# Ledger of designs, part 42: peptides against a protein of PDB entry 4N7V

Target 1, 222 residues: chain A of PDB entry 4N7V
Amino acid sequence: TLRSITSPLVAHRLKPIRQKTKKAVVSILDSEEVCVELVKEYASQEYVKEVLQISSDGNTITIYYPNGGRGFPLADRPPSPTDNISRYSFDNLPEKYWRKYQYASRFVQLVRSKSPKITYFTRYAKCILMENSPGADFEVWFYDGVKIHKTEDFIQVIEKTGKSYTLKSESEVNSLKEEIKMYMDHANEGHRICLALESIISEEERKTRSAPFFPIIIGRKP

## One batch from the design tools (peptide; made by RFdiffusion4, then SolubleMPNN)

Design b2_p13_5_s3 (from b2_p13_5, 4 letters changed)
Fold by OpenDDE base, seed 2:
Structure b2_p13_5_s3 (fold): chain B 222 residues (1-222), chain A 13 residues (1-13)
Amino acid sequence: as target 1 above (222 residues)
Amino acid sequence: MLDLDESDLVFEE
């Protein structure tokens, strides 16, 4: 099943963006819907032959073939659906469209990993918890130039000198120089606080059923 | 606005 390969994409709170590649253009719209335009080139002109329009919660997929399948000239936005429109739920999406959905999903996850959800200023650093899940990316920009980037898979450190390295195990983290451990300790504390705040704020958001509380900024640069 | 390069994600049919 598609669900065994990927979860429904989540594009909520993401800003509009459009990325063009050779064979496809993927967009997040103002409506937070996601569109994949499949592109073909004829006589030095690019045409959109197929469009997957995915709802912001990833659960509804609308597929259409512009201009009766003849294609529509590539523009700065997806062509509007006209005829021969198919609508599917995530769990009923035909297998022939799974790869295209996965492409959209990967794009959304990438955007989410670069989209701030919580920005927290400490005495020493700017901490940023990103929108991706599970295991959101966490970045710490120390005011003295040190940077720490935590992902679900690794921790990247950039020192004042510009020296960069990646840590992939707890043993490597424990083997850090004492000076770097101080930065790591601060980063971990900031991370803990951001996660705690995310949980608390999300719960209040659920209770109030109002507009999204995120993204938020806590504190300011000293 | 986010700046993403084509190298970040390429679709191959």
Scores: peptide ipSAE 0.043, ipTM 0.769, DockQ to the pose 0.147
Fold by OpenDDE base, seed 5:
Structure b2_p13_5_s3 (fold): chain B 222 residues (1-222), chain A 13 residues (1-13)
Amino acid sequence: as target 1 above (222 residues)
Amino acid sequence: MLDLDESDLVFEE
């Protein structure tokens, strides 16, 4: 099943964006829907031959073929659906479209990993918890130039000198220089606080069921 | 709006 290889994408709270590659254009619209445009070149012009339009919650997929499959000239936005429109739920999506859905999902997840959910200013750093899940990315920009980037898979450190390295195991973390450990300790504390606040705010948001509370900024740069 | 490079994610069918 599709669910066994990916979950429904979640594009809520994401800002509009459009990214072009050679064979596809993927967009997040103002409506927070996600569109994958499959592109073919003919006579030095690019045409959109197929479009997957996915709802913001990932559960509904609308597929259409512009101009009966002849294609529509590539523009700054997806072409409007006209002919040969099919609508599927996530669990009923034909297997032939799974790869394209996965592409959309990976794109959304990438955007989420770069979209601030909580920005927290401490005495020493700007901390940012991102929107991706599970294991949201967490970035710490120290005012003195040190940067720490935490993901579910690794921790990247950029020192004052510009030296950069990646930590992928606990042993590597434990082998850090003492001066770097101090930055790591602060980053971890900021991370803990952001996660705690995320939980509290999310619960209140669930109760009110109104406009989203995120993204949120806590504190200010000194 | 976010600024993403094409190298961030490439689709090949």
Scores: peptide ipSAE 0.044, ipTM 0.774, DockQ to the pose 0.139
Fold by OpenDDE base, seed 3:
Structure b2_p13_5_s3 (fold): chain B 222 residues (1-222), chain A 13 residues (1-13)
Amino acid sequence: as target 1 above (222 residues)
Amino acid sequence: MLDLDESDLVFEE
């Protein structure tokens, strides 16, 4: 099943963006829907031959073939849907479209990893919890120039000197210089606070059924 | 606009 290889993409709260590659253009629309345009070149002109329009919650996929399958000239936005459209739920998506869906999902996940969900200003740093999941990226920009970037897979440290290194295990973290450990301790505290705030705010959103509270900024730069 | 790595966005049919 598709679910066994990927989860429905989540594009809520993401800003519009359009990214072109050789064979595809992927977009997040103002509506927070995600569009994958499959591009073919003919006579030195690029045409959109197929479009997957995915709902913001990833559960509905609308597929259409512009201009009766003949293709529509590539433009700065997806071509309008035709009357000949197919609509699928995530679990009913034909296997032939799974690869294209996965591409959209990876793109959205990348955007999410760069999209602030919570920004928290401390006395020493700007802390940012990102939108991606599981294990959201967490960045700490210390005002003195030190940067710590935590992902699910690694921790990257950039020191004042510009020296950069990546930590992939707890043992490597434990071997850090004492000075760097102080930054790491502060980063971890900021991370804990952001996760706590995320939990509290998300619960309030669930209870009130109101408009999204995120992204949110806590505090101000000193 | 976000700075995205093109290498992560290559689509092959």
Scores: peptide ipSAE 0.043, ipTM 0.770, DockQ to the pose 0.176
Fold by OpenDDE base, seed 4:
Structure b2_p13_5_s3 (fold): chain B 222 residues (1-222), chain A 13 residues (1-13)
Amino acid sequence: as target 1 above (222 residues)
Amino acid sequence: MLDLDESDLVFEE
């Protein structure tokens, strides 16, 4: 099943963006829907032959073929859907579209990993918890120039000198210089706080059923 | 503005 290889994408709170590649253009719209435009080139002109329009919650996929499959010239936005559209739920999406959905999902996940959900200013750093999940990216920008970027897979450290390295295990983290461990400790504390705030705010958001509380900024730069 | 690496978003059918 599609669900066994990916979860429904979540594009809520993401800003509009359009990314072009050779064979596809992927967009997040003002509506927070996600569009994948499959592009073909004919006579030095690019045409959109197929469009997957995915709802912001990833659960509904609308597929259409511009001009009856003849294609529509690539523009600065997806072509409007025609009357010949197919509508699927996530769990009923035909397998032939799974790869395209996964592409959209990867794009959304990438955007989410760079989209601030919580910005938390400490005495020493600007901490940012991103929108991606699970294991949201967490960035710490220390005011003295040190940067720590935590992902689900690794921790990247950029020192004051500009020296950068990646840590992929607890052993490597434990082998850090003492001065770097201090930065890591602060980063971890900021991370803990952001996760706690995310939980609390999300719960209140659920209860109020109002407009999104995120993104949120806690504190101010000293 | 988000800076996305295009290399991460290559789609091949």
Scores: peptide ipSAE 0.045, ipTM 0.773, DockQ to the pose 0.162

Design b2_p13_5_s4 (from b2_p13_5 with D1S F2L D13E)
Fold by OpenDDE base, seed 3:
Structure b2_p13_5_s4 (fold): chain B 222 residues (1-222), chain A 13 residues (1-13)
Amino acid sequence: as target 1 above (222 residues)
Amino acid sequence: SLDLDESDLEFEE
């Protein structure tokens, strides 16, 4: 099943963006829907031959073939849907479209990893919890120039000197210089606080059924 | 705008 290899993409709260590659253009629309335009070149002109339009919650996929499958000239936005459209739920998506869906999902996940969900200003740093999941990226920008970037897979440290290195295990973290450990401790505390706030705010969103509270900024730069 | 690496976004059918 598709669910066994990926979860429904989540594009809520993401800003509109359009990214062109050689064979595809992927977009997040103002509506927070995600569009994958499959591009073919013919006579030195690029045409959109197929479009997957995915709902913001990833559960509905609308597929259409512009201009009766002949293709529509590539423009600055997806071509309008035709009358010949197919609509699928995530669990009923034909296997032939799974790769394209996964592509959209990877794009959304990348955007989410760069999209602030919570910004928290401390005395020493700007802390940012990102939108991606599981294990949201967490960045700490210290006002003195030190940067720590935590992902599910690694921790990247950029020191004042510009020296950069990546830590992939707890043993490597434990071997850090004492000075760097102080920054790491502060980063970890900021991370804990952001996760706690995310939990509290998300619970309030669930209770109130109101407009989303995220993204949120807590505190101000000193 | 976001700085995205195009190499990570290449698609092959």
Scores: peptide ipSAE 0.094, ipTM 0.820, DockQ to the pose 0.175
Fold by OpenDDE base, seed 4:
Structure b2_p13_5_s4 (fold): chain B 222 residues (1-222), chain A 13 residues (1-13)
Amino acid sequence: as target 1 above (222 residues)
Amino acid sequence: SLDLDESDLEFEE
């Protein structure tokens, strides 16, 4: 099943963006829907041959073929759907579209990993918890120039000198210089706080059923 | 604005 290889994408709270590649253009619309435009080139002109429009919650996929499959010239936005539209739920999406859905999902996940959900200013750093999940990216920008970027897979450190390195295990983290460990400790504390705040705010958001509380900024830069 | 690396978003079917 599609669910066994990916979860429904979540594009809520993401800003509109359009990314063109050679074979596809992927967009987040003002409506927070996600569009994948499959592009073919004919006579030095790019045409959109197929469009997957995915709801913001990832559960509904609308597929259409511009101009009856003849294609529509690539423009600055997805072509409007025609009368020949197929609508699927996530769990009923035909397998032939799974790869395209996964592509959309990867794009959304990438955007989410760069979209602030919580910005938390400490005495020493600007901490940012991103929108991606599970294991949201967490960035710490220390005011003295040190940067720590935590992902689910690794921790990247940029020192004051500009020296950068990646840590992929606890052993490597434990082998850090003492001065760097201090930064890491602060980063971890900021991370803990952001996760706690996320939980609390999300719960209140659920209870109120109002407009989204995120993104949120806690504190101010000293 | 977000700066995304195009290489990470190439689609191959």
Scores: peptide ipSAE 0.100, ipTM 0.823, DockQ to the pose 0.162
Fold by OpenDDE base, seed 2:
Structure b2_p13_5_s4 (fold): chain B 222 residues (1-222), chain A 13 residues (1-13)
Amino acid sequence: as target 1 above (222 residues)
Amino acid sequence: SLDLDESDLEFEE
């Protein structure tokens, strides 16, 4: 099943963006829907031959073929659906479209990993918890130039000198120089606080059923 | 603006 390969994409709170590649254009719309435009080139003109329009919660997929399948010239936005429209739920999406859905999902995950959910200013650093899940990316920009980037898979450190390295195990983290450990300790504390705040705020969102509280900024640069 | 690596976003059918 598609669900065994990927979860429904989540595009809530993401800003509109349009990314063109050779064979596809992927967009997040103002409505927070996600569109994949499949592009073909004929006589030095690019045409959109197929469009997947995915709801912001990833659960509904609308597929259409512009201009009766003949294609529509590539423009600055997806073409409007006119004919040959099919609508599917996530769990009923035909297998022939799974790869295209996965492409959309990867794009959304990438955007989410670069979209601030919580920005927290400490005495020493700007901490940012991103929108991706599970295991959201966490970045710490120290005011003195040190940077720490945590992902689910690794921790990247950029020192004042510009020296950069990646840590992939707890043993490597434990082997850090004492000076770097101080930065790591601060980063970990900021991370813990952001995760705690995320949980508390999300619970309040659920209770109030109001507009999203995120993204949020806590504190100011000293 | 987001800094996206286009190479990670290439689609092959």
Scores: peptide ipSAE 0.097, ipTM 0.820, DockQ to the pose 0.169
Fold by OpenDDE base, seed 5:
Structure b2_p13_5_s4 (fold): chain B 222 residues (1-222), chain A 13 residues (1-13)
Amino acid sequence: as target 1 above (222 residues)
Amino acid sequence: SLDLDESDLEFEE
């Protein structure tokens, strides 16, 4: 099943964006829907031959073929659906479209990993918890130039000198210089606080069922 | 605007 290889994408709270590649254009619309445009070149012009439009919650997929499959000239937005429109739920999506859905999902996840959910200013750093899940990215920008980027898979450190390295195991973290450990300790504390606040705010948001509370900024740069 | 690495977004079918 599709669910066994990916979950429904979640594009809520994401800002509109359009990214072109050689064979596809992927967009997040103002409606927070996600569109994948499959592009073919003919006579030095690019045409959109197929479009997958996915709802913001990932559960509904609308597929259409512009101009009866002849294609529509690539523009600054997806072409409007006209003919040969199919609508599927996530669990009923034909297997032939799974790869394209996964592509959309990867794009959304990438955007989420770069979209601030909580910005927290400490005495020493600007901390940012991102929107991706599970294991949201967490960035710490120290005012003195040190940067720490935490993901589910690794920790990247950029020192004052510009020296950069990636930590992928606990042993590597434990082998850090003492001066770097101090930055790591602060980053970890900021991370803990952001996760705690995320939980509290999310619960209140669930209770009110109104406009989203995120993104949120806590504190201010000194 | 977000800075995205285009290489991570290439699609091949």
Scores: peptide ipSAE 0.092, ipTM 0.820, DockQ to the pose 0.163

Design b2_p13_6_s1 (from b2_p13_6, 4 letters changed)
Fold by OpenDDE base, seed 5:
Structure b2_p13_6_s1 (fold): chain B 222 residues (1-222), chain A 13 residues (1-13)
Amino acid sequence: as target 1 above (222 residues)
Amino acid sequence: MEEEELPEVPELP
C-alpha cells in the first residue's frame, strides 16, 4: 500500500514556494495545496504534461493532463485543471502515481524541516524548532558563532573556528571536547523547553479550534 | 514567519 511507504503529506502553515528541476516543478500554493508538474521539453520550450495537485492534509489527490495531454507551456504557476481530471483519496491512489506522491511528500518534509515552528531566544542562543515530524529538526545559533543542528539522524556542530563535524552516535557525543559539551548541554535544554511548549500550545490549539497558534516566537535577542 | 533557504530538491526519477 501507499501508506506502507509514506504517510499523507502535511503542508499546513507552510509558505508558498515553487522549485523547478529539469523534469518537474513542485509548488506549495497559497492554499497550502501541493502541486507536482511533470515537465517535457519540445522545440526549446518546456511544457507541463501532467499535474498532481495534493490537498494540504495529503488525503486528496487530483490528477489532470493539461490541454488533453498535449501540455501547456511552463509558467510561474501550475496550469488550471480543464479536462481529463481524476480525483483520488490517499488510500485509493493508483500505484503508478505513488512515486510522484512520494516526491511531493519528500519536498514537503524538506520545507517543513526549514520552517520554524517555535523560535526561542535564550541568554546565549537563538533556538529554533522546525515543523517536520516525527523528530523535528532543532537548530541552535549561539551569539558567539557556534551552531548546533539536530536532526533525527545526526547532530552537526560548527565551532567558532569554522570547524564543522557530524555526530551520529552517543559515543561520538561523549567524545566531544568539554567546551563543546557546554554548548550541547545548552542546546539540549533549549530543545527540551521547545518540545514542552509545543505540547502545551498544541493542546490549547486543539481545544479552541481557532486559527493556528504556530509559528511563535518566545523571548527576544539580548 | 521566517524560512531558511532550501537546498534544491532532487529530480524525479
Scores: peptide ipSAE 0.041, ipTM 0.692, DockQ to the pose 0.083; fails the geometry check
Fold by OpenDDE base, seed 3:
Structure b2_p13_6_s1 (fold): chain B 222 residues (1-222), chain A 13 residues (1-13)
Amino acid sequence: as target 1 above (222 residues)
Amino acid sequence: MEEEELPEVPELP
């Protein structure tokens, strides 16, 4: 099943973006829907031959073939749907479209990893919890130039000198210089606070069923 | 602080 290889993409709260590659254009729309345009070149002109439009929650996929399958000239936005539209649920998506869905999902996940959910200003740093899941990225930008980037897989450190390195185990973290450990301690505290706030705010959001509370900014740059 | 541009996702085969 498609579910065995990917989860439904989640594009909620993401800003519009459009990325062109040789064979496809992927977009997040103002509506938070995700579009994959499949591009073919003919006579030195690029045409959109197929479009997958995916709902913001990833559960509905609308597929259409512009201009009766003849293609529509590539533009700055997806072509309008034609009368020949197929609509599928995530679980009923034909296997021939799974690869394209996965592409959209990977793109969305990347965008989410760069999309602030919570920004928290401390006395020493700007802390940012991102939208991706599981294990949201967490970035700490210290005002003195040090940067720490935590992901599910690693921790990247950029020192004042510009020296950059990646930590992939607890042993490597424990081997850090004392000065760097101080930055790591502050980053970890900021991370804990952001996760706690995310939990509290998400619960209130669930209770109120109101407009999204995120993204939020806590504090101000000193 | 300027955030770097989003890297490209691998192209569809």
Scores: peptide ipSAE 0.039, ipTM 0.708, DockQ to the pose 0.079; fails the geometry check
Fold by OpenDDE base, seed 1:
Structure b2_p13_6_s1 (fold): chain B 222 residues (1-222), chain A 13 residues (1-13)
Amino acid sequence: as target 1 above (222 residues)
Amino acid sequence: MEEEELPEVPELP
């Protein structure tokens, strides 16, 4: 099943974006829906032959073929749905569309990993917890130029000298120079605080059932 | 300081 290989994408709170590749254009709309436009080139003109429009919660997929399958010239936005549309739930999506859905999902997850959920300013750094899950990315931009980027898989460090390296194990983290450990300690503390705030704020958001509280900014640059 | 630019999405097969 599709569910066995991917989860429904989640595009809530994401800003609109449109990104073109050779064969596709993927967009997050103002409505937070996700569109995959499949592009073909004819006579040096690009045409949209197929569109997958996915709901913000990933559970509904609308598929249509512009101009009765003849295609519509590629524009700055997806072509409008036609009368000949197919609508599927996530669990009922035909297998022929699974790869395209996975593409959309991967794109959304990438966007989420670069979308601030919590921005926290400390005395020394701008800390950012991102929207992706599980294991949201966490970035720390120290005002002196040091950068730490934590992901589920690794930690990247950029030192003041411009030296950059990746840490993939606790052993490597423990082998850091003492001066770098200080930055790491600060980053870890900021991360802990952001995770705690995320939990608390999410719970309050759930209780109020109002407009989303995120993204949020805590503090300001000194 | 601004976040990194989004890398290109993987191509469809």
Scores: peptide ipSAE 0.042, ipTM 0.693, DockQ to the pose 0.079
Fold by OpenDDE base, seed 4:
Structure b2_p13_6_s1 (fold): chain B 222 residues (1-222), chain A 13 residues (1-13)
Amino acid sequence: as target 1 above (222 residues)
Amino acid sequence: MEEEELPEVPELP
C-alpha cells in the first residue's frame, strides 16, 4: 500500500513556493495545495505533460494531462485543469503515481523542516521548532554565534569559530566539551519548552476550531 | 519519470 511507504503529506501553514528541476516542478500554492508538474523538453521548449494536484491534507489527488497529453508550455504556475481529470483518495491512488506522490511528500517534508512553527527567544538564543513531524527539526541560534540544529537523525553544532560537526549518538553528545554541553543544555531546555507549548496550543486550537494559531513567536530578541 | 534530487529549500524567516 501507499501508506506502507509514506503518510499523507501535510502542507497546512506552508508558504507558497515553486521549485524547478529538470524533470519536474513542484509547488505549494496559495491554497496550500501541492502541485507536481512533470516536465518534458521538445525543441528547446519545456512542456508540462502531467500534473498531480494534491490537497493540503494529502488525502485527495487530482491528476490531469494538459492539452490531452500533448502538454502545455511551462509557465510560472501550474496549468489549469481542463477535461479528463481524475480524482483519487490517498488510499485509492494507482500505484503508477506512488513515486510522484512520494516526491511531493518529500518536498513538503523538506519545506516543513524549514518552516518555523514556534519561535522562542530566550536570554541567550533564538529557538525555532519547525513544522515537520514526527520529530520536528529544532534550531537554536545563540546570540554569540553558536548554532545547534537538531533533527530526528542527528545534531549539528556550529561553534563560534565556525567549526562544524555532527553528532549521531548519545555517546558523541556525552563526549562534548564542557563549554559545548552548556549550549546543548540550553538547547534541550528550549526544545522541551517548545514541545510543551506546541502541545498546549495545538489542543486549544483543536477546541476553538478557529484560524490556525501557528506560527507563533514567543518573546523577543534582547 | 525517475525521481530527481529535491531542491534545497531556504529557511523561512
Scores: peptide ipSAE 0.033, ipTM 0.701, DockQ to the pose 0.185

Design b2_p13_6_s2 (from b2_p13_6 with P1M E10P)
Fold by OpenDDE base, seed 5:
Formats: C-alpha cells, structure tokens, sequence
Structure b2_p13_6_s2 (fold): chain B 222 residues (1-222), chain A 13 residues (1-13)
C-alpha cells in the first residue's frame, strides 16, 4: 500500500513556493495545496502534461491532464484543471501515481525542515525548531559564530574557524573537545525547551480550535 | 514566518 511507503503529506503553515526541476515543477500554493507538474519539452517549449494536486492534509489527490493530454505551456503557476479530472483518496490512489506522490511528500518534508515552527532566543544563541516530523530539525546559531544543526540522522557542527563536521553516533559526540561540548550542551537544553513548549502550545491549540498558534518566536536577540 | 533557503530538489525518478 501507499501508506507502507509514506504517510500523507502535511503542508499546513507552509509558505507558497515554486521549485522547477528538469522533469517537474513542484509548488505549494497559497491554499497550502501541493502541485506536481510533469513537464515535457517539445520544439524548445516546455509543456505540462500531467498535474497532481494534493490537499494540504495529503488525503485528497486530484489528477488531470491539461489540454486533453496535449499539454499546456509551462507558466508561473499550475494550469487550471480541465475536463479530464480524477479524484482519489490517499488510500485509493492508483499505484502508478505513488512515485509522484512520494516526490511531493519528500519536497514537503524538505520545506518543512527549513520552516521555523519555534524560534527561541537564548543568552547565547538563536534556536530554531523546524516543522518537519517525526524528529524535527533543530538549528542553533550561536552569536559568536558557532552553528549546530541537529536532524534525526546526524548532528552537524560548524566551529568559529569555519571547520565543519558531522556526527552520527553518540561515540562521536562523546569524543568532542570540551569547548565544543559546552555548545552542544546549550543546544540540547534549547532543544528540550522547544520540544516542551511545542507540546504545551499544541495542546492549547487543539482545545481552542482557532487560528494556528505556530510559528512563534520566544524571547528576543540580546 | 521566515523560511530558510532551500536546496534544489531532485528530479523525479
């Protein structure tokens, strides 16, 4: 099943963006819907031959073939749906579209990993918890130039000198110089606080059922 | 809401 490959994408709170590659254009719309435009070149002109439009919650997929499948000239936005429209739920999406859905999902996850959910200013750093899940990215920008980037898979450190390295195990973290460990400790504390706040705020958001509380900024730059 | 610069996304397989 598609669900065994990926979960429904979640594009809530993401800003509109349009990213072109050689074979496709992927967009997040103002409506927070996600569009994948499949592009073909003919006579030095690019045409959109197929469009997958996915709802913000990932559960509804609308597929259409512009201009009766002849294609529509590539523009600055997806072409409007025409006559031959198919609508599917996530669990009923034909297998032939799974790869394209997965592409959209990966793009959304990438955007989410770069979209601040919580910004927290400490005495020493700007901490940012991102929107991606599970295991949201966490970035710490120390005011003295040190940067720590935590993902589910690794920790990247950029030192004052510009030296950069990646840590993928606890053993590597434990082997860090004492001076770097101090930065890591601060980053970890900031991370803990952001996760705690996320939990509390999310619960309140659920109760109120109002406009989204995120993104939020806590504190200010010293 | 501010967004960081995104890297290029890969082409479809």
Amino acid sequence: as target 1 above (222 residues)
Amino acid sequence: MEEEDLPEVPDLP
Scores: peptide ipSAE 0.044, ipTM 0.704, DockQ to the pose 0.083; fails the geometry check
Fold by OpenDDE base, seed 4:
Structure b2_p13_6_s2 (fold): chain B 222 residues (1-222), chain A 13 residues (1-13)
Amino acid sequence: as target 1 above (222 residues)
Amino acid sequence: MEEEDLPEVPDLP
């Protein structure tokens, strides 16, 4: 099943963006829907041959073929759906579209990993919890120039000198220089606080069913 | 609020 290889994408709260590749253009619209435009080149002109329009919650996929499948010239936005529109739920999406959905999902995940959900200013750093989940990216920008980027897979450290390295295991973290451990300790504390706040605020959002509270900014740069 | 940079996504598989 599609669900066995990916979850429905979530594009809520993401800003509009359009990214072109060789074979596709992927967009997040103002409506927070996600569009994958499949592009073909004919006579030095690019045409959109197929469009997957995915709802912001990832559960509805609308597929259409511009100009009766002949294609529509690539423009600065997806072509409007006209004829031969198919609509699927996530669990009923034909297998032939799974790869394209996965592509959209990966794009959204990447955008989410770069989209601030919680910005928290401490005495020493700007901490940012990103929108991606589970295991949201967490960035700490220390005012003295040190940077720490935590992902589900690794921790990247950029020292004051600009020296950069990646930690992929707890043993490597434990082997850090003492001065770097101090930064890590602060980063971890900021991370804990952001996660706690995320939980509390998310619960309030659920209860109120109002407009999103995120993104939020807590504190200010000293 | 910070503006996110344009992410680089791999081409379709």
Scores: peptide ipSAE 0.037, ipTM 0.701, DockQ to the pose 0.080; fails the geometry check
Fold by OpenDDE base, seed 2:
Formats: structure tokens, C-alpha cells, sequence
Structure b2_p13_6_s2 (fold): chain B 222 residues (1-222), chain A 13 residues (1-13)
């Protein structure tokens, strides 16, 4: 099943973006829908032959073939659906479209990993919890130039000297110099606070059913 | 319609 390969993409709160490659254009729209345009070149003109339009919650996929399958010239936005329109739920998406859906999903995950959900200013650093899940990326930008980037898979450290390295195990973290451990401790505390705030705010969103509270900024740079 | 190989996910600008 598609679900065994990927979860429904989540594009909520993401800013519009359009990225072009040779064979495809992927977009997040103002509506927070995600579009994959399949592009072919004929006589030095690019044409959109197929479009997958995915809802912001990833659960509905609309597939259409512009101009009766003849294609429409590539523009600054996806062509409007007019011909050969099919609508699928995530669990009913034909297998022939799974690769294209996965492409959209990976793009959205990348965007999410670079989209601030919580920005927290401490006395020493700017901390940022990103939108991706599970295991959201967490970045710490110390005012003195040290940088720490935490992902689910690794921790990257950039020291004041510009020296950079990646830690992939707790053993490596424990082997850090005492000076670096201080930065790591601060980063971990900031991370804990951001995760706690995320939980509390998300619960309040659920209770109030209001507009999204995220992204949020806590504190100001000293 | 030929299945075209999808490119790698582009990096964000």
C-alpha cells in the first residue's frame, strides 16, 4: 500500500513556493495545496502534460491532463484543471501515481524541515524548532557564532573557528570537550522548552478550534 | 504517456 511507503503529506502553514526541474515543477500554492507538474519539451517549448494536485492534508489527490492530454505551455503557476480529471483518496490512489506522490511528499518534508514552527530567543542563542515530523529539526544559533543543528539522525556542530563535525551517537556526544558540552546543554534545554511549548500550544489549538497559533516567536534577541 | 523519471527533490533556494 501507499501508506506502507509514506504518510499523507502535510502542507499546513507552509509558505508558497515553486521549484522547477527539467522534468517536473513542484509547487506549494497559497491555498497550501501541493502541485506536481510533469513537464515535456517540444520544439524548445515546455509543456505541462500531467498535474497532481494534492490537498493540504495530503488525503485528496486530483489528477488531470491539461488540454485533453496535449499539454499546456509551462507558466508561473499550474494550469487550471479542465480535462480528464480524476479524484482519489490517499488510500485509493492508483499505484502508477505513487512515485509522483512520494516526490511531492519528500519536497514537502524538506520544506517543513526548513520552516520555523517555534522561534525561541534565549540569553545566548536563537533556537528554532522546525515543522517537520516526527523528530522535528532543531537549530541553535548562538550569538557568539556557535551553531548546533539537531535532526532525528544526527547532531551537527559548527564551532566559532568554523570547524564543523557531525555526531551520530550518544557516545560521541559524551566525548565532547567541556566547552562544547556547555553549548550542547544549552541547546538541549532550549529544545526541551520548545517541545513543551509545542505540546501546550497544540493542545490549546485543539480546545479552541481557532486559527493556527503557529508559527510563534518567544522572546527577543538581547 | 511515457513514465518519466522524476528528478531528485530540489534544494530550497
Amino acid sequence: as target 1 above (222 residues)
Amino acid sequence: MEEEDLPEVPDLP
Scores: peptide ipSAE 0.042, ipTM 0.731, DockQ to the pose 0.747
Fold by OpenDDE base, seed 1:
Structure b2_p13_6_s2 (fold): chain B 222 residues (1-222), chain A 13 residues (1-13)
Amino acid sequence: as target 1 above (222 residues)
Amino acid sequence: MEEEDLPEVPDLP
């Protein structure tokens, strides 16, 4: 099943973006829907031959073939849906579209990993908890130039000198120089605080059932 | 300080 290889994508709170590759253009629309345009080149012109439009919650997929399947010239936005569209639920999506859906999902997850959910300014750094899940990315930009980037899989450190390295185990983290450990301690504290606030704010958001509270900014630039 | 730009999304096979 599709569900066994990917979860429905979640594009809520993401800003519009359009990114072109050789064979596809993927977009997040103002509506927070996600579009995958499959592109073919003919006579030095790019045409959109197929469009997958996925709802913001990932559960509905609308598929259409522009210009009766003849293709439509690539533009700055997806071509408008026509009649003779196919609409599927996530669980009923034909297997031939699974790869394209997975592509959209990976793109959305990437965008989420770069989309601030909580920005927290401390005395020493700008801390950012991102939208991706599970294990949201966490970035710390110290005002003196040190950067720490935490992901589910690793921690990246950029020192003042420009020296950069990746830590993939607890042992490597424990082997850090004392000076760097101070930055790591601060980053970890900021991370803990952001996660705690995320939990509290999300609960309040659930209770009020109003407009999204995120993204939020806590503190101010020094 | 600003976040890094998104890396290139992989092509579809």
Scores: peptide ipSAE 0.039, ipTM 0.700, DockQ to the pose 0.078

